# Ledger of designs, part 5: peptides against a protein of PDB entry 1IK9

Target 1, 211 residues: chain A of PDB entry 1IK9
Amino acid sequence: MERKISRIHLVSEPSITHFLQVSWEKTLESGFVITLTDGHSAWTGTVSESEISQEADDMAMEKGKYVGELRKALLSGAGPADVYTFNFSKESCYFFFEKNLKDVSFRLGSFNLEKVENPAEVIRELICYCLDTIAENQAKNEHLQKENERLLRDWNDVQGRFEKCVSAKEALETDLYKRFILVLNEKKTKIRSLHNKLLNAAQEREKDIKQ
Target 2, 207 residues: chain A of PDB entry 1IK9 as posed
Amino acid sequence: MERKISRIHLVSEPSITHFLQVSWEKTLESGFVITLTDGHSAWTGTVSESEISQEADDMAMEKGKYVGELRKALLSADVYTFNFSKESAYFFFEKNLKDVSFRLGSFNLEKVENPAEVIRELIAYALDTIAENQAKNEHLQKENERLLRDWNDVQGRFEKAVSAKEALETDLYKRFILVLNEKKTKIRSLHNKLLNAAQEREKDIKQ
Target 3, 195 residues: chain A of PDB entry 1IK9 as posed
Amino acid sequence: MERKISRIHLVSEPSITHFLQVSWEKTLESGFVITLTDGHSAWTGTVSESEISQEADDMAMEKGKYVGELRKALLSVYTFNFSKESAYFFFEKNLKDVSFRLGSFNLEKVENPAEVIRELIAYALDTIAENQAKNEHLQKENERLLRDWNDVQGRFEKAVSAKEALETDLYKRFILVLNEKKTKIRSLHNKLLNA

## One batch from the design tools (peptide; made by RFdiffusion4, then SolubleMPNN)

Design b2_p20_3_s1
Fold by OpenDDE base, seed 5:
Structure b2_p20_3_s1 (fold): chain B 211 residues (1-211), chain C 211 residues (1-211), chain A 20 residues (1-20)
Amino acid sequence: as target 1 above (211 residues)
Amino acid sequence: as target 1 above (211 residues)
Amino acid sequence: EEEEKRKKELEELEEKRKKE
């Protein structure tokens, strides 16, 4: 089961933050349980898949698009743009919400809720869920932080090895060239010496022929 | 200001989860505000630095150690070990808690609370704080996740460069040695050819002298 | 590119030494 709690403002009580809890299985389209609380009273209703389909049909809206609007209205919390207006009558237990566009406001959906007999239990369970969610998110944060620290160490280790490899490649190349030049110069000196000996021998032979 | 909300069980109401909020400035030692709620009623008290010092003195406990025990009792939530027992009288508004050790239980501290006139406001603010904390922790988690993905990419990039550098070093060494051997062999062949020419010239000169 | 440059410099040095 999935759950989302959000802050909303009711048109009837704009100074009092209300909390909207929605719970559902897999998809919001399959239906959901809605709970509203002001921190003293609570109201709950169940919305079926058939009711969602009927509301979409009444709006002449494609069901997937309608469910997308429900998700934004009911699960996102009242974002700073007041795009969604929430209304609730404590007398009739009728909850409805509207989408406010620049030039057009329209009713997006409506639900009949029932007043909870023991609102304190619902409020306690809601706070428990918030505290559990905080603890889970903290544990995830600590895990991700440790993983970041590990990845940073691993990066530094490979970077250090890479820099050493680059330096070792340059040093190897330089050393091999130096050694090669030394051996090459020795061989060149020996070739020059042998050529000079050949030239001298040829000059001596030319002298011996000239007597 | 720092705040911590935790779940506790009162000895008088073991079936009803209570919530303990503690708020303080910088250190718990400087004093704190304690708020208790059952999701219907709320009770609040202020504990001063002088009261904390007096409780530590009454216990004959070093102040830093005592504050350390307060942090564990009041800020950790009731861990699974039931090491801390919480008591509250709704009639007297007297809150006290005990540390339970294997062979010794002792009162750790006590506070006088006042019943809040508008508990719904305290409960709403508490839920708001929980929702804000969830949102902040979610944003931190998303940031850490993106950072992990970045660090992993950076690691893969350096690892790939390192492997290429190792391969390039080995290839360079092999190529330089092959080229060196080729040039060296050419010089050795030239030296051998020049030596043979010198030997032949010496043999011809010895023939000319015998002639 | 740097390896090809060093290779060319070595070849040019060998050619200069053949002309010398």
Scores: peptide ipSAE 0.000, ipTM 0.815, DockQ to the pose 0.003
Fold by OpenDDE base, seed 3:
Structure b2_p20_3_s1 (fold): chain B 211 residues (1-211), chain C 211 residues (1-211), chain A 20 residues (1-20)
Amino acid sequence: as target 1 above (211 residues)
Amino acid sequence: as target 1 above (211 residues)
Amino acid sequence: EEEEKRKKELEELEEKRKKE
């Protein structure tokens, strides 16, 4: 089961922050439980897949698009641009919300909520969920931080090996050329020596012919 | 200002999760505000630096050690081993907590709390703080995740360059040796040719002498 | 002496590669 809690402002009580909790299985489209609280009272309603389908049909909106708008409204609160307006009557327990566009506002959805008999249990469970979520996110942050530190060490190790490889390649080239020049010069000296011996032998033969 | 919320169980109401909020500036030693709630009622007390010093003196404990134990008790809840036991009287508004060791339990501290007139405001603000903390931790998680992905890419890039450098070093060595052998073999062929010319010249001279 | 040693090492490496 997934859960999201958001802050909302009700048109009827704009000075009091309300909390909208939505709980669902796998997808919001399959239905959800909605809970509203002001930190003193709580109201809950269950919305079925059939009700979501009916609301989409009543709006003449494609179901996937409607669920997408429903997700934005109920799981994000008003959003940063007050795109969604929330209304609730404590007397009728009727909750409805509107999408506010530049030129038009329209009702996006409505739910009948029931007043919870023991709101303190709902509030305690909500706070417990928040604290659990904080702890889970902290553990994830610590894990990611340790992984970042590991990856940075691994990068530094490979970088250092790479730099050593580059230097070793240059050193190898230089050393091989130096060694080759030494061997080549020895062979050149031997060629020059043999050539001089041939010249001397030819000069001696020319002297022997001239007697 | 720093804040920590923890779950606690009161000895008087073990079936009802209570929440202990502690708020302080910079260090817990400088004093703190303690708030207790059950999701319906709330109680608050302010603890001064002088009261913390007095409690440490009354316990004959070094202040830094006492503050360290106070931090463990109040900021971690009971802990995983029920090391701390919390007591609260709704009638007297007296809060006290004990440290439970293997062979001894002792009172670690006590506070007079005052019942909050509007507990819903305290509860709403507490939930707001939890939601803000969740959002901040989520943003930090997303940042760390992106940084991990960056570091992994950078590691793969350097690793690939390193492998190419190793292969290039081996290829360079092989190519240089092949080129050197070609030049060396040319010089060896020239030496052999000159040596054969010297042998032929010597044989011709020996024929001329016999002649 | 070090030059003669480097010469011998190169000649030995060349003889090995002529036998492969």
Scores: peptide ipSAE 0.000, ipTM 0.813, DockQ to the pose 0.003
Fold by OpenDDE base, seed 1:
Structure b2_p20_3_s1 (fold): chain B 211 residues (1-211), chain C 211 residues (1-211), chain A 20 residues (1-20)
Amino acid sequence: as target 1 above (211 residues)
Amino acid sequence: as target 1 above (211 residues)
Amino acid sequence: EEEEKRKKELEELEEKRKKE
């Protein structure tokens, strides 16, 4: 079961933050349970897949698009753009919400709720869920932080090895060239010496032929 | 201002989860505000630095150690070991809590609370704080997740560069040695050729002298 | 002697490379 709690402002009570809980199985499209509370009273209703389909049909909207709008309205609360307005009559227990666009405002949905007999139980359960979610998110944060620290250490280790490899490559190349030049120069010197000895021997032979 | 909300079970009402909010400035030692709620009623009290010091003195406990125990009791709720028991009289508004050890149980502290006139406001504010904390923790989780993904990419990039550097070092060494051996062998061949020419010239000169 | 020593070091390096 999935659950989302959002803050909403009712048009009738704009000074009092209300909390909208939506609970569903796998997908919001299959239906959901909606619970509204002001911290004193609570109201609950069940919305079936059939009701969602009917509301989509009544709006002449594609079901997938309609469910997408429901998800934005009911799970995000009053988005930062006040795109959604919420209305609730405590007398009739009628809940409805509108999407406000620049050029058009339209009702996105309406639900009949029932007043909860023991709102304290619903409120306690809601707070418990919030505290559980906080604890889970904190544990996840601590885990991700430890992973970040691990990855950073691993990165620094590889970076240090890489820098050492680059330096070792350059040092190796330089050392090999130096050693090679030394050996080649020795061989060149020996070649020059042997060549001079051959020239001298040839000159001496030419002198010996000339008596 | 720092704030912590915890679940507690009252000895008098073990079937009803209560919520203990503690709010403080910088350190719990400087005093705190305690709020208890059952989701219907709320009770609040202020605990001064003087009261904390007095409770520590009454217990003959070092203040720092006592504040450490307060932090465990009041900010962690009923720890997994039921080390702390909470008592509250709704009639007297007297809140006290005990630390239960295997060999000894002792009162850790006691506070007088006052019943809140509008508990719905306190409950709404508490839920708002929970929802804000959830949103902040979610944003932190998303940030840490993106950082982890970045660090993993960076690690893979450096690892790939390191492997290429190792391979390039080995290839360079191999190529330099091959080239150097070729050049050295050419020089060695030239030296051998010149040496043989010198030996032949010397042998011819010795024949000319014997001649 | 130094040329033979360098030749031996080169041969030892080649032998090490054949064993990896």
Scores: peptide ipSAE 0.000, ipTM 0.814, DockQ to the pose 0.003; fails the geometry check
Fold by OpenDDE base, seed 4:
Structure b2_p20_3_s1 (fold): chain B 211 residues (1-211), chain C 211 residues (1-211), chain A 20 residues (1-20)
Amino acid sequence: as target 1 above (211 residues)
Amino acid sequence: as target 1 above (211 residues)
Amino acid sequence: EEEEKRKKELEELEEKRKKE
């Protein structure tokens, strides 16, 4: 089961933070359990897939779009833009929420909740879930930090090897050129020496023909 | 102000999870505020630096060691080893905790708490802190994830450059050797040709002398 | 760029040697 807890402000009690818990299996579309608490009392209701479908139909909204709006309203809390307004009557246990656009507000959904007999159990379980989530996120954070440190070391190692490879390439090229120039110069000197010997031999033969 | 919330089990109420909140400024040694809640009621007390020092003296324990034990007891919750036992009387509001070693248990500390008049405010604030901590940890995790993805890309880029540098070095070496072998072979051919011309000239001169 | 410069210098050295 997946769960999300969000802070909300009720229109009727704007001075006290309420907490909205939504719990679902795999997809919010398949239905969910909604729990509202003020830290003293709690109220819970179950919303079926059929109710979600009916609410979408009543709104003349495509179901996927409607579920998308439910996710934003119920799982994000009131995002920083107060796009969603939450209302709850403790007397009727009727919970409803509205989407507020610039020029139009409309009811997005409504649920009948029931007062929980033992709210302390619900609150304790909610706090436990928060603490478990903190512990899981801390463990993930520590893992990611260690992986980050590993990747940084690996990067530095490859970078150092790359720089050494570049330097080695340049050194190799320079050494090869130097060696080949030396060998070529030796061969040039030998060619010059042989040419001079040929010239001298030809000059001596011309002298011997002239007696 | 730093804060830690932990789950604890009271000896008197082992079936219900309690929550122990400890709040302090910079160091636990400078004193702390302790809050206990069961999700319905809350109790709070303030522990001064002088009380911590007195408890350390009463235990004949070095203060730094004592504070280290307090950190383990009060901030870790009962670690998985049940090394710490927590006791609370709702009647006297007396909270005490013990360290359990294999063959010896001893009282580590005790505090007088006061029942909170509005426990719902304390509980709401505690849940808010948990939700804020979750959000902060999620943001840190998202940041670390993005950084890891960046580092992985950077590693792949340098690795690819390194492999190209290795291949380019080998190709350069091979090309240089081929070019130099060609030039050397040309020079060797010229040297051989000149040597043959010198030998022929010497043989002709020896014929002319015998003639 | 430096590799291309050295390649060009080598080609120029080879061309000068063909004219000699």
Scores: peptide ipSAE 0.000, ipTM 0.814, DockQ to the pose 0.003

Design b2_p20_4_s2
Fold by OpenDDE base, seed 2:
Structure b2_p20_4_s2 (fold): chain B 211 residues (1-211), chain C 211 residues (1-211), chain A 20 residues (1-20)
Amino acid sequence: as target 1 above (211 residues)
Amino acid sequence: as target 1 above (211 residues)
Amino acid sequence: SEEEEEEKEEEEFEKKLLNL
């Protein structure tokens, strides 16, 4: 089961922050449980897949698009854009919400809720879920932080080895060329010495022919 | 102001999860506000730096050690080790907690709480703080995840460049030696040719002298 | 001389082979 808790404001009680919990299996399309609380009272309703399909049909909206709008309304929290207006009557237990467009507001959905007999239990469970989620997210944060520190060390280590490899390549090239030049110069000196000996021998022979 | 919410169990109501909120400025040693709730009622008390100092003195405990024990008791939550037992009387509004050692339990601290007139406001604010903390931790998780993915890409990039640098160094060395051997062999061939020319010239001169 | 031309051609060949 997946769960999302959102902070909402009711048109009837704009000074009192309410909390909207939505719980579902796999997808919101298959139905969900909605719980509303003001920190004193709680109200719960179940919305079936058939009700979601019927509401999409009544709106003449494609089901996937309608579920996409439900997901934004019910799972986003009160985003800063007041795109969704929430209404609840504590007398009728009727909950409905509207999407506010620039020029048109329309009812996006409505739910009949029932007042919870033991709201304290629902509120305690909601706080427990928040604390469990905080603990899980903290553990994940600590893990990711340690991994980041590890990856940064590993990156610095490879970077330093890479820079040393580049420098060692340049040094190797320079050293090999220096060694090669020394050996080649010795061979060139030997060739020049042999040419001089040949020239001297030829000059001596030409002197011997000239008597 | 710093805040921590913990889940606790009272000895008087072991079937009902309670929530202990502690709020402080900079350090717990300078005093704190404690709030207890069961999701229906709430109780609050303020503990001053002087009361913390007096309790440490009454216990004959070093203040830093005592504050260290308070921090474990009040900020850890109910850790799995039942090292701390919490007691509260709804009648007297007296809250106290004990540290359970293997052979000895001792009272670690006690607070007089007052019943909150509007518990729903305290509960709503507590839930708001939990939701804000979840959102902050989620944003931090997403940031750390993106950084991890970046650092992993950067590591793979440098690692691949490093491996290419190693291979290019070995290839350079091999190529330089091959080139050097070619030039050196040509010089050796020229030296051999010049030696043969010198030997032939000497043999011809020796023939001319014998003739 | 032919020998000075051969020595220059050998030096150019050495430079080309060594990439010097």
Scores: peptide ipSAE 0.036, ipTM 0.832, DockQ to the pose 0.059
Fold by OpenDDE base, seed 1:
Structure b2_p20_4_s2 (fold): chain B 211 residues (1-211), chain C 211 residues (1-211), chain A 20 residues (1-20)
Amino acid sequence: as target 1 above (211 residues)
Amino acid sequence: as target 1 above (211 residues)
Amino acid sequence: SEEEEEEKEEEEFEKKLLNL
């Protein structure tokens, strides 16, 4: 089971933040339980997959698109875009919500809710869920932070090894060339010496031929 | 202002989860506001720095140690160690808590609370704070996750560059040695050829002298 | 020959210089 709690404002009570809990199994499309509370009273209703399908058909909306709108309305809360308006009658226990676009507003859905006899239990359970979610998210944050610190250390270690490898490559190249030049210069000097000896020997022979 | 909400169990009502909110400025030692709720009723009291100091003195406990125990009792909630027991009388509005050790239990603190006239407002504000905290923690989690993914990519990039640098260093060394051997062998061949020419010239000169 | 010994000493020197 999945659950989302959102804050909403009701058109009838805009000064009182209400909380909308939606609970579902795997997908919102398969049906959901909706709970509304003002922190004193609570109201709950169940919406079936058949009701969701019927509402999509009545709206002439594709089911996946309709469920996508339900998800935005019921799970996101009234985000700062005021695209969704929520209405609830405490008298009739009738909950309905509308999508507001620039040129058109339309009812997106409506549900009958039942007043909960023990709202304190529902509210306590809701607060428990919030506190559990906070604790889980804190544990995830601490884990991710430790992983970030590990990854940063590992990155710095490899970066430092890479820089040392670059420097060592350049140093190796320079050292090898210097060593090679020394040996090659010795061989070039020996070649020059041998050529001079050959020239001298040829000059002496040319003198001996000339007595 | 800092705030912590914890769940607690009262000795008088062990089946009903209560919520303990503590609010303070910068440090718990400077005083705090305590709020207790069962999801229907709420009770609030203020504890001053002077009361904290007096309670530490009455216990013959060092103030920093006492504040450390207050922090564990009031901010951690009843963790699974049951080290702290909470008592509240709805009649007297008297809240007290005890530290349980194996061989000794002692009262750690006590407060007079006042029943809140509008508990729904306190409960709504508490739920709002929980939802805000969840949203903030989710945003932190998403940020840390993106940072982790970035750091992992950066690590893989540097690691791959490092491995290429190692291989390129080994390849450079091997190539330089091969090239050097080629040039060196040419010079050695030239030296040998010049020595042979000198030997031949010397042998011819020795023939001419014998002649 | 003295020349072959000098060539060997040069080769050993070259090897030492090259760390080969």
Scores: peptide ipSAE 0.028, ipTM 0.830, DockQ to the pose 0.059
Fold by OpenDDE base, seed 4:
Structure b2_p20_4_s2 (fold): chain B 211 residues (1-211), chain C 211 residues (1-211), chain A 20 residues (1-20)
Amino acid sequence: as target 1 above (211 residues)
Amino acid sequence: as target 1 above (211 residues)
Amino acid sequence: SEEEEEEKEEEEFEKKLLNL
């Protein structure tokens, strides 16, 4: 079961923050339970998949688009731009919400709710869910923080090995060239020495022919 | 201002989860506001630094140790081992809590609370604080997740550069040795040729002397 | 001399092989 609690303002009671809880299984399209509270009273209604389909048909809206709008309205509250407005009559227990566009507002959905006999249980359960969510998110934050610190250490270790590899490559190249030059110079010296011996031998032979 | 909300069970009402809110400035030692709610009624009291000091003195406990116990009791709830038990009389508005050790229980503190006239405001504000804390923790989680993904990419990039550097070092060494062997072999061939010319010249001179 | 030309050609070949 998935759940989202949002703050909303009712058009009839704009000074009092209300809380809208929506609970569903896997997808909002399969239906949901809606709970409204003011911190004293609570009202609950169940919305079926058939009601969602009927509201989409009545709106002449594609079901996936309609469910996408329901998700924005019911799971995000009014949103940062007051795109969704919420209305509730405590007398009729009729809840409806509208999408406000620049030049038009239209009803997005409407639900009959029932007043909860023991609102304190619903409110306590709602607070419990909030506290559980805080604890879960804190544990996740601590895990992610420790993982970040691990990844940063691992990065520094590889970076330090990489820099050592670069320096070792340059040092290797320089050392190999120095060693090669030494060996080549020895061979050049030996070639020069052998050439000088050949020249001397030729000069001696030319002297021996001249007696 | 710092705040913590905890679930507690009152000894008088063990079937009903209560919520204990503690609010303070910087340190719990400077005093705090305690709020208790059952989701229908709320009770609030202010505890001063002088009351905390007096309770520590009455207990013959060092103030820092006493504040450390208050922190465990009031900010963590009962704890996983029911080390702290909470008592509240709705009639007297007297709240007290005990630390349970293996062979002894002792009163850790006691506060006179006042019943809130409009508990719905306190409950709404408490739910608002929970929802704000959820949103802040979610934003922190998303930030830490993105940072983890960044650090993992950066690690993979440096690791891939390091592996390329290792391979390039081995390739460089192999190439330099191949080139050096070619030049060295030419010099060795020239040395062998010059030695053969010297041997031939010596053999010709020995023939000329025998002649 | 022919020897100085051979030594020069050999130095050029060494430079080319060693990329010096």
Scores: peptide ipSAE 0.035, ipTM 0.831, DockQ to the pose 0.061
Fold by OpenDDE base, seed 5:
Structure b2_p20_4_s2 (fold): chain B 211 residues (1-211), chain C 211 residues (1-211), chain A 20 residues (1-20)
Amino acid sequence: as target 1 above (211 residues)
Amino acid sequence: as target 1 above (211 residues)
Amino acid sequence: SEEEEEEKEEEEFEKKLLNL
C-alpha cells in the first residue's frame, strides 16, 4: 500500500495546521482511504473506484484527468500558490476541496468522513510512518553519499591513467623519432662514404688511362 | 536548535508506542527540553546543564561519558537490543530510564515532566517537523541522485577517452615502425647497390692492368 | 649533378614518409 501525508489548512480553521493522509493500492484510481487529523481528533473515510468514477462523470471530466487533479490536491500538500482550498465540517464530517483558478473556482471533490473513536492510535501510527520514512530516506542518503564518493574516486583514477596515457603517447612518438633519425643518419653517412669511394675509383682509372 | 524524535516503549504501557522528543542547542551537555507523547497527551520538561552535571556526579560518572550515555538513551530510540528501559508515571509525571547490561541494570537518569495543557499543538508541531524533515531528506536524495548520474557520465566519458588513447598509442607505434622499416630498407638497398658498383669498378681496373 | 638531385628526392621522400 502507498501512503502520503500532507499538511493542509482548512478554511474554517486557518490557524490550525491539519494533516491529510491518503492511502491507496498501486493507483489512486482504484480507490483510497483518506484520514484527516488536527493532532487531537481524527476523521477517516474510504473512497471507492466507483465513487471516483461517479465524481469524474458528475464533473464531466475524463477519469484520468480527474485522478490527476485528485493526486495534485490530496498528495502535494499546500503548494505556495494555494491552488487548492480545503473545507471540513466537524459537525457533519463533510470534507470538500476546491481548485482555485484565476477566473474560476470549482469543487473538485467531496467525502463523508467518520470520526475515529481512538484518534491517538491513528496519530501514533502516523508519527511511526513519518519516523520510518525519515530512517529509510536517511539510509538512502548515506548509500548515495558513499556511491558518490566511490564514483569520484573511480573518476580520479581513470583521469590520472588517461593523463599518463597522453603523456606516454607523446613521449613514445618523440623517442621513436629520435631513434629513427640516429639510424637513418648512420645509413646516410655510409651512403656518402660509398659515393666518395666510387668518385675516387673513377678518378684513379682516368689517371691510369692518361701515360 | 537541534531536535530528535524517537519511538520508545514504556514499561507501564508496552502496547502503546510513545514518542520521545529531545531538543537542544548545539550540545546535549548545555541542557535540553524533553517531550513525551502518546498521540493524545503530552508531557514536557527542561533539563539544565547543572542538573546534567549533578546527575553525572551522583552517578560518579565522568560528565562526557554520562552525556554520551544520555545521547544513546534519548536520541537513538529503542535499538533492537532493548539496552534502555523507559518508565513514566502519568500520575507523578516522573520519567526515568535504565541501562540494562548483561549482569547489572542501573538508572541512567530521571526527569520531572509537566503535563501540557494543549497536547494537540505539540503533536501538530511534531508532525510538521517530521514532514519538513522528510521533504529536506527527499530534496537531498534527489540532489545526490543527480550528482551520481553526472559522475557516472563523467566517468564513462573519461573511460572512453582513455580507451581511445590506449588504442591510438598502439596504432602510432605500429605505424611509426612500419614507416621506419620502409625508409631503412630503401637505404639498405642503396648501400648494396653502391657496394656492387665499387666491386664492378675494381674488377674492371684489374682487367685493364692485365690487358 | 644527377647524384645531388637523387639525394634531394630521397630526402623529400624520407620527410614525406616520416611526416605522414
Scores: peptide ipSAE 0.034, ipTM 0.831, DockQ to the pose 0.058; fails the geometry check

